# Designs tried in a protein design run: peptides against a protein of PDB entry 3OGK. Part 38

Target 1, 307 residues: chain A of PDB entry 3OGK
Amino acid sequence: ATPDRLSRRFPNLRSLKLKGKPRAAMFNLIPENWGGYVTPWVTEISNNLRQLKSVHFRRMIVSDLDLDRLAKARADDLETLKLDKCSGFTTDGLLSIVTHCRKIKTLLMEESSFSEKDGKWLHELAQHNTSLEVLNFYMTEFAKISPKDLETIARNCRSLVSVKVGDFEILELVGFFKAAANLEEFCGGSLNEDIGMPEKYMNLVFPRKLCRLGLSYMGPNEMPILFPFAAQIRKLDLLYALLETEDHCTLIQKCPNLEVLETRNVIGDRGLEVLAQYCKQLKRLRIERGADEQGMEDEEGLVSQRG

## One batch from the design tools (peptide; aimed at target 1 F27 L239 Y240 E288)

Design b1_p18_6_s4 (made by RFdiffusion4, then SolubleMPNN; from b1_p18_6, 9 letters changed)
Fold by OpenDDE base, seed 5:
Structure b1_p18_6_s4 (fold): chain B 307 residues (1-307), chain A 18 residues (1-18)
Amino acid sequence: as target 1 above (307 residues)
Amino acid sequence: MVEEPTALEEERLKKMYA
């Protein structure tokens, strides 16, 4: 389907999801000759899709100009923008989005590749948005954004329920967690082990409603910070945790209401047995391979094909 | 098809196993 055909057929379209290569575009929505650029779609959105509230670009090339055009065309009507594994834009494009789309509820740029010019986009979002429900820049590298802006967002956006971030030092997010009273999901951050301060994270207070969690680089020394609310955890992302098989077993036993687990094969058959024993509400299990598996034949933590 | 890890994922993995 071409953009012009879509708009003619569905002038009242409210939600659009486009997938670029390599994942097969649903129903060939992106012609091969477009190279995965969103430009023709943004043009069509700007001109003809006046009711569009939600835009999801996956694995597409998005320029700052595209974002600027989209932002100005949809303005406060844009409620959702997902730049999922996209590339080609800078933080200037993000700034345009948050400047013009002040009622945006979902902003996602997870695993997108971009050039970071400054942290103004997050600051602008913090200063003007009160509608945000989902903020997701998980698996991105922002060095110029401020955790204070994230805190401001949490204070101002009462409906903020899901936040996924890059490698913020988790202690810098103390103010954010305190402010984010309705937060249900948090992923990202960075737990940094300090031999001189083994308990530096033990006093970390998480939002009361937090039930979906993925802390990056969480090791066995930091894992106990979850224990006070482990029983309410429904989703756990351990893909970037530094937990061994026994650590997995320990944590899983404390999460009887776990519905979704994402982890690596280090969980092992033992961890899977524990999971089956203690997590009767489990709905989804994702097991990824670890980076070290190509060389370590002797690690006990391999999930056998029997499981 | 197992999607190859993104460059960023690879970097994170390197940090995990460093």
Scores: peptide ipSAE 0.233, ipTM 0.798, DockQ to the pose 0.318
OpenDDE base, seeds 1, 2, 3, 4: peptide ipSAE 0.239, 0.233, 0.229, 0.229; ipTM 0.797, 0.797, 0.796, 0.797; seed 1 fails the geometry check

Design b1_p18_7 (made by RFdiffusion4)
Pose (drawn by RFdiffusion4):
Structure b1_p18_7 (pose): chain A 307 residues (1-307), chain P 18 residues (1-18)
Amino acid sequence: as target 1 above (307 residues)
Amino acid sequence: SLEELEIATTREKTMRDL
């Protein structure tokens, strides 16, 4: 339908969610220029959806111009913006929205592709934003943003509940973790072990409510930092973990309250057996495919009828 | 108690190469 039709039928929308490209685009089957331009929708928002407080774009083309218009038109009213698997914008667009939308509660860019010119957008949040509840750039290449800015955001945003990040060194986020007193969910970061520091981590202060998490590149040697509070973990994202079938069993075994598990097929039939009696409350399970070229990551990394 | 089960046969393009 045209944007005109949407605003005529529902002039007082508070929340809007638009999907663009077919699902196949998540698998590199759809041309990049196929469509899903968000622009006519943002123009319609400017003129006729004057009550809109939340926008979620999914698999759509979003330009800097379009986000500059959205930020100016909705300003302090924009409580939530989700750029979900979108493309076509840059850090100029992010900066525009974080400077004009001073009361953003939830900002999300998971799996989006954009050009990174600088890190001022994150710094701008750190300097002025107090209301942020959820910040999410989970699956994203950011090389110019400072972990100091993220820590500062945690110090200023008393309602920060959920943060998902890129390839920050976990050690650089120690300050962030101490400051994020109310943090219930963390995903991302980078666990980089060096032989030089056998106990490079072991001294992580995780927020005492963290129960939904996934640490990227987590190996068997760093896995134990989760044991002190594994009884509390309700959601686990081992999708980007570097741990073998055996290690999965040992961790899954310690999470009796786990309700959501996402993992690669390295979990193996053996891991599913463990999951079968320790985690009776399990509600959602997703077993993605792993490295399928040179053996199934190990000789147990195949799930079957047994599992 | 299982409400959703998914065993994926195809990787998404945004998947990291591990």

Design b1_p18_7_s1 (made by RFdiffusion4, then SolubleMPNN; from b1_p18_7, 10 letters changed)
Fold by OpenDDE base, seed 5:
Structure b1_p18_7_s1 (fold): chain B 307 residues (1-307), chain A 18 residues (1-18)
Amino acid sequence: as target 1 above (307 residues)
Amino acid sequence: SLEEVEFLTRRRSSAPVL
């Protein structure tokens, strides 16, 4: 579809989702004038889609100018922006969005590639937003943002229910977890094993309503921090966990209310049998092949056609 | 009943090196 055809057919459109080509094609095979750029769509939104409150770009090229135009055109009417696996922008574009769209409820940049100039966008969001429900920059590389701004967001945004972050040291998020009283979903962070301090994370207190979880780099030594609330877990993201087949079996047995599991082939046929036995509410299973699992000779760590 | 099963072969650069 072209932008002009969309606005003519649906002048009162409230939600727009655009999907670009697969990410592999974005870097090597997209000519400059390809439909992977959001610019013509942002122009159409600005001019003709005055009721638009939700925008989702998936695998598209987005510039700072595109974000600035979108921000100014929609202002406080913009409730949702999802930059899902997008590229071409900097943190200046994010700053424009949070500066102009002060009533935004969902801000997503998951798996997006960008240039980081500073952490001002998260600070501005923390200072002025009270409407945020979902913040997601999972699988991104922010080095200049402050965990303190995330804590401020949690304190000010009473409806905050889902937060997904990059590689923050999980102990820097203690203040955030304490403030995020209504948080139901958390993904990301970084668990860093310390051989000299095996109990480093044992005092980590999670929000009481937390039921969807994915901790990056969680190993078998850190896994026990979940046991006090494992029966409340409904979704696990184990894609970035450092768990073997046996560790999967141990954790799964403690999660009888699990509805969604995302993991790697390391779960094995044994882990799938345990999953079927203990997780009777399971609705969705996602298994990814790890890049390194091609070398694991351990038959127990592979999902076969029998599993 | 399992409603959805998805198998993906994506190399994520942040997959822990086991």
Scores: peptide ipSAE 0.032, ipTM 0.609, DockQ to the pose 0.516
OpenDDE base, seeds 1, 2, 3, 4: peptide ipSAE 0.032, 0.032, 0.030, 0.030; ipTM 0.611, 0.611, 0.610, 0.612

Design b1_p18_7_s2 (made by RFdiffusion4, then SolubleMPNN; from b1_p18_7, 6 letters changed)
Fold by OpenDDE base, seed 3:
Parts: C-alpha cells; structure tokens; sequence
Structure b1_p18_7_s2 (fold): chain B 307 residues (1-307), chain A 18 residues (1-18)
C-alpha cells in the first residue's frame, strides 16, 4: 500500500504498523540502510492522518528529522511510538519525541540501532511525563542515561506497568523498583557476579505486582531472588539468563502459573518435560538457538523431536 | 494447553554469547 492510498481509504486511522522487509544478507545486522524509509509515511501522517495515536515502525529507517516531524505533527495526540528494530536516528530524535509528545503512554526502541549523543531524552521524559505506561529500550546500549531519571519516571507515572531496559546494574535500580508500585513487567538490567559478595542481590525488593520478568545475566546464584514470588510469575524471558538445564528445571518447578516462556535450547528435552509437568497454564513457548550452543557436547542442553 | 510454539526462532540481535 502507498501512504496516500491509506489516508484516502482510512482518514480516521488510529493505529498504524509498518514493517520493513528484512534482507537475508542483513541477518543479525541492523545496517543504516536496513528496511524502508519512513519519511513518506511520516509526511502522510502529518498531513492527512489527524486521528493517528499509535505508530509502530518495524525494521524501518527513521531519521531524527522524521521523528521531529512526527512529534510536532501529532504532539499530545501521540500515545504510542514503537521503533522496533529501526535505525538511522540519534538520541536527538528521541528528545524531540518526548519534548513534544508529553502524553505518550508507550515508547519503544527495542533492538533499534542509534547514535547516542546524551541522556537528555530520558531526563526530559522524567521531568514532564506523567502518562507513561510502557517504556522499552530492551536490547539497546545506552551509556549516557541515568537510573535516577528512570526512578523519577516511576514516581511520576502511576500507570507505569512495563519497563524493559538495557544493561543497568540491578542495584542501581533499587530506587526505581521501590517507586514503581504498579509495575507488572521488567526486563533487562545486569546481574554481575561478585565472588566477594555472593549474596549482594538477595535483599533486592521487586514491585509487588511483578509477574513478567527477564533479568539479564541471572545465574543460578541469583535465581533464588525470584523464589519468594515465583508462584505469581506468568512470563519469563530467560534468553539472557545464565541458566543451565538443571537451573531451568529448578525455576520452572517454582512457577506453576507460568503462561509464557522465552528461552534457549539449553532448556533441553528434560526442561520441556518439567515445563509440561508443572506449568499447566502455559500458552506460549519460544525456544531460540543460542550462539554458545553450537559447540556444546552436552546432550541434555538440546531440544530434540522428543521435547 | 500450549497455544503457540516458536521453535528455533532467531532474533535479529544475537543472544549474548554465554
């Protein structure tokens, strides 16, 4: 479909999702020229789609100018922006979005590639937004943003229910977790093993409503921090967990209300048997092939036709 | 019962080499 045909057919469109065409040659890469340009669509949104409140770009090229135009055109009417696996923008584009769209409820940049200039976009969001429900920059690399701004967002946004972040040290997020009283989903962070302090995470207090979780680099030593609320867990993302087959079995047995599991082949046939035995509410199972598993001779860590 | 099974799906970003 062309942008102009869409606006003529659906002038009252509220939600738009555009998907760029993945190229086989770009597997595991997000080059600057990956996907299609959003510019023609942003132009059409700005001119003719005056009721549009939700925009989802997937695998698209998005410039700072495109984001600035979108931000100014939709302003406080923009409730959702998802830059899913997009490229071509910087944090200046994000700053424009949060500056002009002060009532944004969902902001997603998951797996997007961008140039980081500063942390001002998150600071601006923290200072002015009270509407945020979902913040997701999972699987991104922000080095210049502050955990304090994330904490401020949690204090100010009472409807904040889902937050997915990059590699923040989890201990720096203690204030965030205390403030995020309605948080149901958290993914990301970084659990860093310390031989001198094996229990450094044991006193971590999670939001009481937390039921969807994916802690990056969670090993078997950190896994016990979930046990007090494992029965309320409905979704686990274990893709970036440092758990072996036996650790998966241990955790799964403690999650009888699990509905969604995302993990790697390391779960093995044994882990799948345990999952089938203990997780009767399971609706979705995603098993990805890990890069580490290409060389493991451990037969238990493989999913076969039996699993 | 299981409603959705995604087996051997790949994300565009590689999982961390553990």
Amino acid sequence: as target 1 above (307 residues)
Amino acid sequence: SLEELEFLTRREKTAPVL
Scores: peptide ipSAE 0.033, ipTM 0.623, DockQ to the pose 0.619
OpenDDE base, seeds 1, 2, 4, 5: peptide ipSAE 0.033, 0.031, 0.033, 0.032; ipTM 0.641, 0.635, 0.641, 0.640; seed 4 fails the geometry check

Design b1_p18_7_s3 (made by RFdiffusion4, then SolubleMPNN; from b1_p18_7, 9 letters changed)
Fold by OpenDDE base, seed 3:
Structure b1_p18_7_s3 (fold): chain B 307 residues (1-307), chain A 18 residues (1-18)
Amino acid sequence: as target 1 above (307 residues)
Amino acid sequence: SLEEVEFLERRESSARKL
């Protein structure tokens, strides 16, 4: 559908999801001139989609000018912006969004590629937003944002339930976790082993309602930090965990209420057997092929057609 | 009961972390 046809047919549209070209398979099936730019859609949103509250761009090219136009056109009516695997913007575009859309509830940049100028966008969000429910910049590389701004967001946004971040040192997020009293989901961070301090993470206090979790670089030494609340875990993201098959078995046995598991082939057929035995509420299982698993001939770390 | 099982190739982003 073209933007103009959509607005004419659905002038009261509240939610829009656009999907750009898939990178891999469809290069030959989509006309060469379809750049996947959001610009025509942002123009249509600005002019004709005056009730639009939720925008989701997936694999689109998004400029700072597009974000600025969207921000000014929707202002406090914009409740959700998802830049899912998008590219072409900088942190100036994000700054425009958080400056003009002060009642935004969901802000997502997961797997987006951007130029980072500064951390001002997160600071502005921390200073002025009290409505935020979901913040997600998972699988992004922000180096100039402050964990203190994340803590401020947690203190000010009482409805904050889901936060996914890049590679923050988890110990820098202690203040955030203490402030985020209603947080149900956390993904990201960085667990860094310290041979001189094996108990480095043992005193981490997680939000009491936390039930969806994915700690990056969590190894078998850090895994015990989950055990006090493992029975309340409903979703695990182990895609970026440093867990072997046995570690998966150990953790899964402690999560009888698990509904969603995302992991790598390292779970193996054995891990799947343990999952079937202990996780009777499981609804979704996602297994991704690891890069390193091509080299390990260890039969235990592969999911076969039998699992 | 299990509602969904997905076997997928590794995401490009996952290849950056591991």
Scores: peptide ipSAE 0.043, ipTM 0.721, DockQ to the pose 0.567
OpenDDE base, seeds 1, 2, 4, 5: peptide ipSAE 0.043, 0.042, 0.045, 0.042; ipTM 0.724, 0.710, 0.725, 0.716; seeds 2, 4 fail the geometry check

Design b1_p18_7_s4 (made by RFdiffusion4, then SolubleMPNN; from b1_p18_7, 9 letters changed)
Fold by OpenDDE base, seed 4:
Structure b1_p18_7_s4 (fold): chain B 307 residues (1-307), chain A 18 residues (1-18)
Amino acid sequence: as target 1 above (307 residues)
Amino acid sequence: SLEELVFEKRKRKTDRKL
C-alpha cells in the first residue's frame, strides 16, 4: 500500500499500524528499500489524515524530523504512538513528541534503537502530561533519564496502568511505585543481588493493583517479594529472571490465577507439570531457549517433547 | 549468571533489529 492510496481511501482513519522489514530482510529475502522509512507516511498523516489518533510503527526507520512533523501535525489529537523496534531517531525526536502531544495516552519505544542525547524528553513528559496510561521503553538503553521523572509521571497521570522500563535499579523506583496507585503492569527494572544486604528488596511495596509483572534479574532471594500478591498475578514475564526449575515451581504454585507465562526452557518438564496442576486459567505460554542452557544435557532443565 | 543473562537480553534485542 502507498500512503497516498491510504488517505484517499480512508480519510477518516483513526489508527494506523505500519510494519517494516521482517527478520527475513536479514537474509536478503526482502529488498533493502522495502517498508523502511516512515517519512512518506508521516507526510501523508500530516496532510490528509486529520483524524488519526493512533500511530504504530514496527521495524521502521524513523527520523527526528519525522517525529517532529508527526508531533506538530497531530499535537493533542495524538493519543497513541508506538515506535516498536524502530531506529533512526534520537531523544530529540521523543522530546518533540512529548512537547507537542501533551494528551498522549500511550507512548511506546520498546526495543527501539536510538541515539540518546539527554533525558529531557522524559522530564518534559513528567512536567506536562496528565493523560498517560501506558509508558513502554522496555528493552531500551536510556542512561540519561531520571527515575524521579518517572515518579512525577506516576503522580500526575492518575490513569497510568502500564509501565515498562529499562534497567533501572528497582530501589530507585520506590517513589514511582508509591505514586503509581493504579498501576496494573510493570516490566523491567534491575534487581541486583547484594551479598552484604540480602534483604534489600524485601520492603519493596508494589502498587495494589499490580497483576502483570516482569522483573529483570529476579533471583530466588528476591522472588519472595512477589508472594504477598502472587495470587493476583495474571501475567509473569520470567524471560530475564534468574530462576531455576525449582524456583519456577515455587512461584507458579503461588500464582493460581496466572493467565500468561513467558519464561525460558529452564522451567523444564517439571515446571510445566506444576504449571498444569496449579494454573488452570493459563491461556498463553511462551518458552524461549536460554543461552545458559546450551550446554546442559540435563533432561530436568529442558522442555522435552514429553512435556 | 547475571552477566550472561544481561548479555543474552542485549543480544536478543540486537538480533531482532537486524
Scores: peptide ipSAE 0.297, ipTM 0.856, DockQ to the pose 0.058
OpenDDE base, seeds 1, 2, 3, 5: peptide ipSAE 0.302, 0.296, 0.136, 0.288; ipTM 0.857, 0.855, 0.722, 0.852; seeds 1, 2, 3 fail the geometry check

Design b1_p18_8 (made by RFdiffusion4)
Pose (drawn by RFdiffusion4):
Structure b1_p18_8 (pose): chain A 307 residues (1-307), chain P 18 residues (1-18)
Amino acid sequence: as target 1 above (307 residues)
Amino acid sequence: RKTRWEMREEQKEATLQA
């Protein structure tokens, strides 16, 4: 339908969610220029959806121009913006929205593709934003943003509950973790082990409510930092973990309250067996496919009728 | 070591081949 039709039928929308490209686009089957331009919708928002406080764009083309317009038109009213698997914008668009939308509660860019010119958008949040509840750039290449800015955000945003990040060194986020007192969910970061520091981590202060998490590149040697509070973990994202079938069993075994598990097929039939009696409350399971080129990551990394 | 984007591309290729 046309944006005109939407605003005529529902002039007082508070929350809008638009999807563009077919689902196939998540698997590189849809041309990049196929469509899903968000611009006519932003124009319609400017003129006729004067009550909108939350926008979620999914698999759509979003430009800097269209985010500059959205930010100016909705300003302090924009409580939540989700750029979900979108493309076509840059850090100029991010900066525009974080400077004009001073009360953003939830900002999300998971799996979006954009051009990164600088890191001022994150710094702008760190300087002025107090209201942030959820910040999410989970599956994203950011090389110019400072972990100091993220720590500062945690110090200023008393309601920060959920943060998902890129390839920050976990050690650089120690300050962030101490400051994020109310943090319930963390995903991302980078666990980089060097033989030089056998106990490079073991001294992580995780927020005492963290129960939904996934540490990227986590190996068997760093896995134990989760054991002190594994009884509390309700959601686990081992999708980007570097741990073998055996290690999965040992960790899954320690999470009796786990309700959500996402992982690669390395979990193996053996891991599913473990999951089968330790985690009776499990509600959602997703076994993605792993590295399927040179053996199934190990000789147990195949799930079957047994599992 | 592979990046998460490289691992994700491999996951998607493996799903299509399945």

Design b1_p18_8_s1 (made by RFdiffusion4, then SolubleMPNN; from b1_p18_8, 11 letters changed)
Fold by OpenDDE base, seed 2:
Structure b1_p18_8_s1 (fold): chain B 307 residues (1-307), chain A 18 residues (1-18)
Amino acid sequence: as target 1 above (307 residues)
Amino acid sequence: MLSRFELRKMSIEAELKA
């Protein structure tokens, strides 16, 4: 489809999702010229799609100018912006979005590659937005944003239900978790093992409604922090956890209401047996056969046709 | 044993190749 054809056929379009050509590379390794440009689409949106409130770009090239034009064209009518595995922009583009679209509900830049100039975009979002429901910069590497701004967002956005972040130290998010009273989903963060202080995460207090969770780098020493509310967990993302087969078995047995599990091949046939035994409400199972498990000969750490 | 960063990188790359 072309932008002009789309607008002529659907002048009252509310939601648009565009997909570029996929590349087998991580977000931070994708060149800025690898995919399709959103520019002609943004031009068409600005001129002819005046009811558009949701935009999803997947694997597209997005410039700061594109974001600025989109922001000014849609302003407070823009409710959803998803930059899914996109590239070509900087945090200046994000700043423009949050400055002009102050009623945005969903902001996603998961796995996007960008140049980070400062943390002003998150600060601006924290200062002026009260509508945010979903914030997702999972698998990104922001180094200049403040956990305090995330806490402010949680305090001001009472409908905030899902937050996925990069490698924030989990202890820096204590204030965020306390403020995020209605949070149902959290992914990301960074759990850093400290042999000299094994209990440093044990006193973490999570939001009471939390039921979808994916803590990055969670090992067996940190896993017990989930046990007090494991029975209410509905979704687990263990793709980036550091759990072995027996650790999976231990955790799964404590999650009888689990509906979605995403993990690696390390769960093994044993883990799948435990899953079948204890998780009767399971709806979706993703087993990533990543390079880290490929070629391993450990039978317990592999899923066979038996499982 | 692979570092946590290496493990994460490998997982992402595998997903993109699938």
Scores: peptide ipSAE 0.023, ipTM 0.546, DockQ to the pose 0.324
OpenDDE base, seeds 1, 3, 4, 5: peptide ipSAE 0.020, 0.020, 0.019, 0.020; ipTM 0.550, 0.542, 0.541, 0.543

Design b1_p18_8_s2 (made by RFdiffusion4, then SolubleMPNN; from b1_p18_8, 10 letters changed)
Fold by OpenDDE base, seed 4:
Structure b1_p18_8_s2 (fold): chain B 307 residues (1-307), chain A 18 residues (1-18)
Amino acid sequence: as target 1 above (307 residues)
Amino acid sequence: RLSRFELREMSIRAELRA
């Protein structure tokens, strides 16, 4: 489909999702420009899609100019922007979005590649937005944003229910968790072992409604922080956890209401057996082969035909 | 210790090779 054809057929379109490159493109199997630029679409949105409130770009090239044009064209009418595995923009583009779209509810940049100039975009979002429900920059590399701004967002956005972040030290997010009273989903962060302070995370207080969780680098020493509310967990992302097979078994049996599990094949056949035994409400299971499983020949530590 | 980025990359590569 072409932008002009879309607008002619659906002038009152409210939601648009565009997909670009396939997954294989990340390994240089597809040209970098394959999948296209969002520019023609942004132009069409600006001119002819005046009812559009939700935009999802997946694996597309997005420039700062594109974001600026989109922001100004839709302004407070834009409720959702998802830059899903996109590239080509900088944090200036993000700044434009949050500056002009003050009522944005969903902002996603998950796995997008961008040039980070500063942390102003998150600060601006914190200073002016009260509508945010979903914030997702999972699997991104921000070094210049402040956890304090995230806390401010939580304080000001009372409908904030899902937040996925990069490598924030979890202890820096204590204020965020305290403020995010309605948060149901959290992914990311960074748990860092400290030999001198083995219990430094034990007193973490999570939002009471938290039920979808994925803590990065969570090991067996940190895992117990989940136990007080494990029974209410519905979704676990363990893809980036540092749990062995037995650790998986320990955690899984404490999550009887688990509906979605994402993990690596370190869960093994044993973990799958435990999962089947204790998690009767499981709806989706995603198992990927992780780097830490390379070279493992142990049948128990791998998902086999048996499992 | 591998970063989550490295873990993800390796997982994807393994998936493609399988």
Scores: peptide ipSAE 0.030, ipTM 0.636, DockQ to the pose 0.676
OpenDDE base, seeds 1, 2, 3, 5: peptide ipSAE 0.028, 0.028, 0.028, 0.071; ipTM 0.617, 0.635, 0.624, 0.691; seeds 3, 5 fail the geometry check

Design b1_p18_8_s3 (made by RFdiffusion4, then SolubleMPNN; from b1_p18_8, 12 letters changed)
Fold by OpenDDE base, seed 4:
Structure b1_p18_8_s3 (fold): chain B 307 residues (1-307), chain A 18 residues (1-18)
Amino acid sequence: as target 1 above (307 residues)
Amino acid sequence: MLSRFELREMSIRAELEE
């Protein structure tokens, strides 16, 4: 479909999702006139899609100019923007979005590649938004944003229910967790083992409604921080957890209400057996394989045809 | 046990293989 054909057929379109090339295709190899650029779509949105409130770009090239045009065209009518595995923009583009779309509810840039100029976009969001429900920059590399702004967002956005972040030191998010009283989902952060302070994370207080989570770099020493509320956990993202097979077994058996598990091949057949035994409400299981795990001779750390 | 850097590298490789 072309942008113009879409708008002619559906002038009152409220939600648009576009998919570009597979991630394996290098974005720099996408021809200028290829459908991988959002520019023609943004132009059409600006001109003809006056009711559009939700935009989802997946694996597309998005420029700052595109974001600026989109922001100004939709303004407070834009409720959802998802830049899913996109590239080509900078934090200036994000700044434009949050500056002009003051009532945005969902902002996602998960796994997107961008140039970071500053942390102003998050600061602006913190200063002016009270509508945010979902903030997701999981698996991104922001180094210039402030955890204080995240805390401010949590304080001001009472409907904030899902937050996924990059590699923030988890202790810097203590204020955020205290403020995010209605938070149900959290992914990301960074747990950093400190031999000199082994209990540094044991006093972390999570939001009371938290039931979907994935703490990056969580090892067996940090895992006990989940135990007080493990029974209420519905979704676990363990892709970046530093857990062995036995650690998986330990955690899984404490999560009887688990519905979604995402993990790596390290769970092994043994972990899958434990999962089957204790997690009767499981709906989805995602197991990722890495090249390094495939080369391991240890069958216990691998999901076989048996499992 | 895999380090966080190794995990990140694995994820990148997996992405390229998709």
Scores: peptide ipSAE 0.023, ipTM 0.547, DockQ to the pose 0.330
OpenDDE base, seeds 1, 2, 3, 5: peptide ipSAE 0.018, 0.019, 0.017, 0.018; ipTM 0.522, 0.512, 0.505, 0.517; seed 1 fails the geometry check

Design b1_p18_8_s4 (made by RFdiffusion4, then SolubleMPNN; from b1_p18_8, 11 letters changed)
Fold by OpenDDE base, seed 4:
Structure b1_p18_8_s4 (fold): chain B 307 residues (1-307), chain A 18 residues (1-18)
Amino acid sequence: as target 1 above (307 residues)
Amino acid sequence: MPSRFELREMSIAAELAA
């Protein structure tokens, strides 16, 4: 499909999703500049798709100029922007988006690769947005953004229901969690084990409506922080948790209302048995094969055809 | 401990190898 063909057929298009290069490109099997540029699409959006509210680019090349043009063209009419596994832009492009699209409800850059110049984009978002419902920069490497800005966003955006972040120390997000009264989903952060202070995270208070969760680097020592509301959990992302088979069994038994589980092969056949026994509401199960589990001597740490 | 990025990469690599 071409941009011009799309606009001619659907001049009143409200939502657009474009997919670019396949996953193999992440391993340099396909050149970065294979041609999956959003530029011609952004041009067409700016000129001919004036009712477009939602844009989703997946695995495409996006420049700052593209983002700037999109931002200025759609302005407060843009409700959703998803830069899903995209590359080619910097935080200047993000700044343009949040500066011009002040009523944006969904902003996603999950697994995108970018050059980070500063944290101004998140600060600008915090200062001017009150509409945000979904913020997702999961699996990104922002080092210059402030958890205080995230807290401000939570305070100002009362409809904020889903937030996925990078490597924020979880304790730095205490203010955020307190402010995010309507938050239902949280993924990311960083749990850092401290042998000298095993109770480091025990006083962490999560939003009362939280039911979809994926804490990065959560080990068995941190896992108990979930127990007070484990029965409320509907979705768990354990892909980046540091839980072994037994830990999975322990947690799963406490989540009888679990509907979605995402984890690695470490769950094993035993974990799957426990899952089947205790989680009768389960609707979706995703198990990724981790190379880190190939070295495990424990046969139960593998999901077989039996499981 | 592997980073979540490393874990993700390993998972994807396993998918590609299959």
Scores: peptide ipSAE 0.047, ipTM 0.685, DockQ to the pose 0.723
OpenDDE base, seeds 1, 2, 3, 5: peptide ipSAE 0.036, 0.028, 0.029, 0.029; ipTM 0.677, 0.649, 0.672, 0.656; seeds 2, 3 fail the geometry check

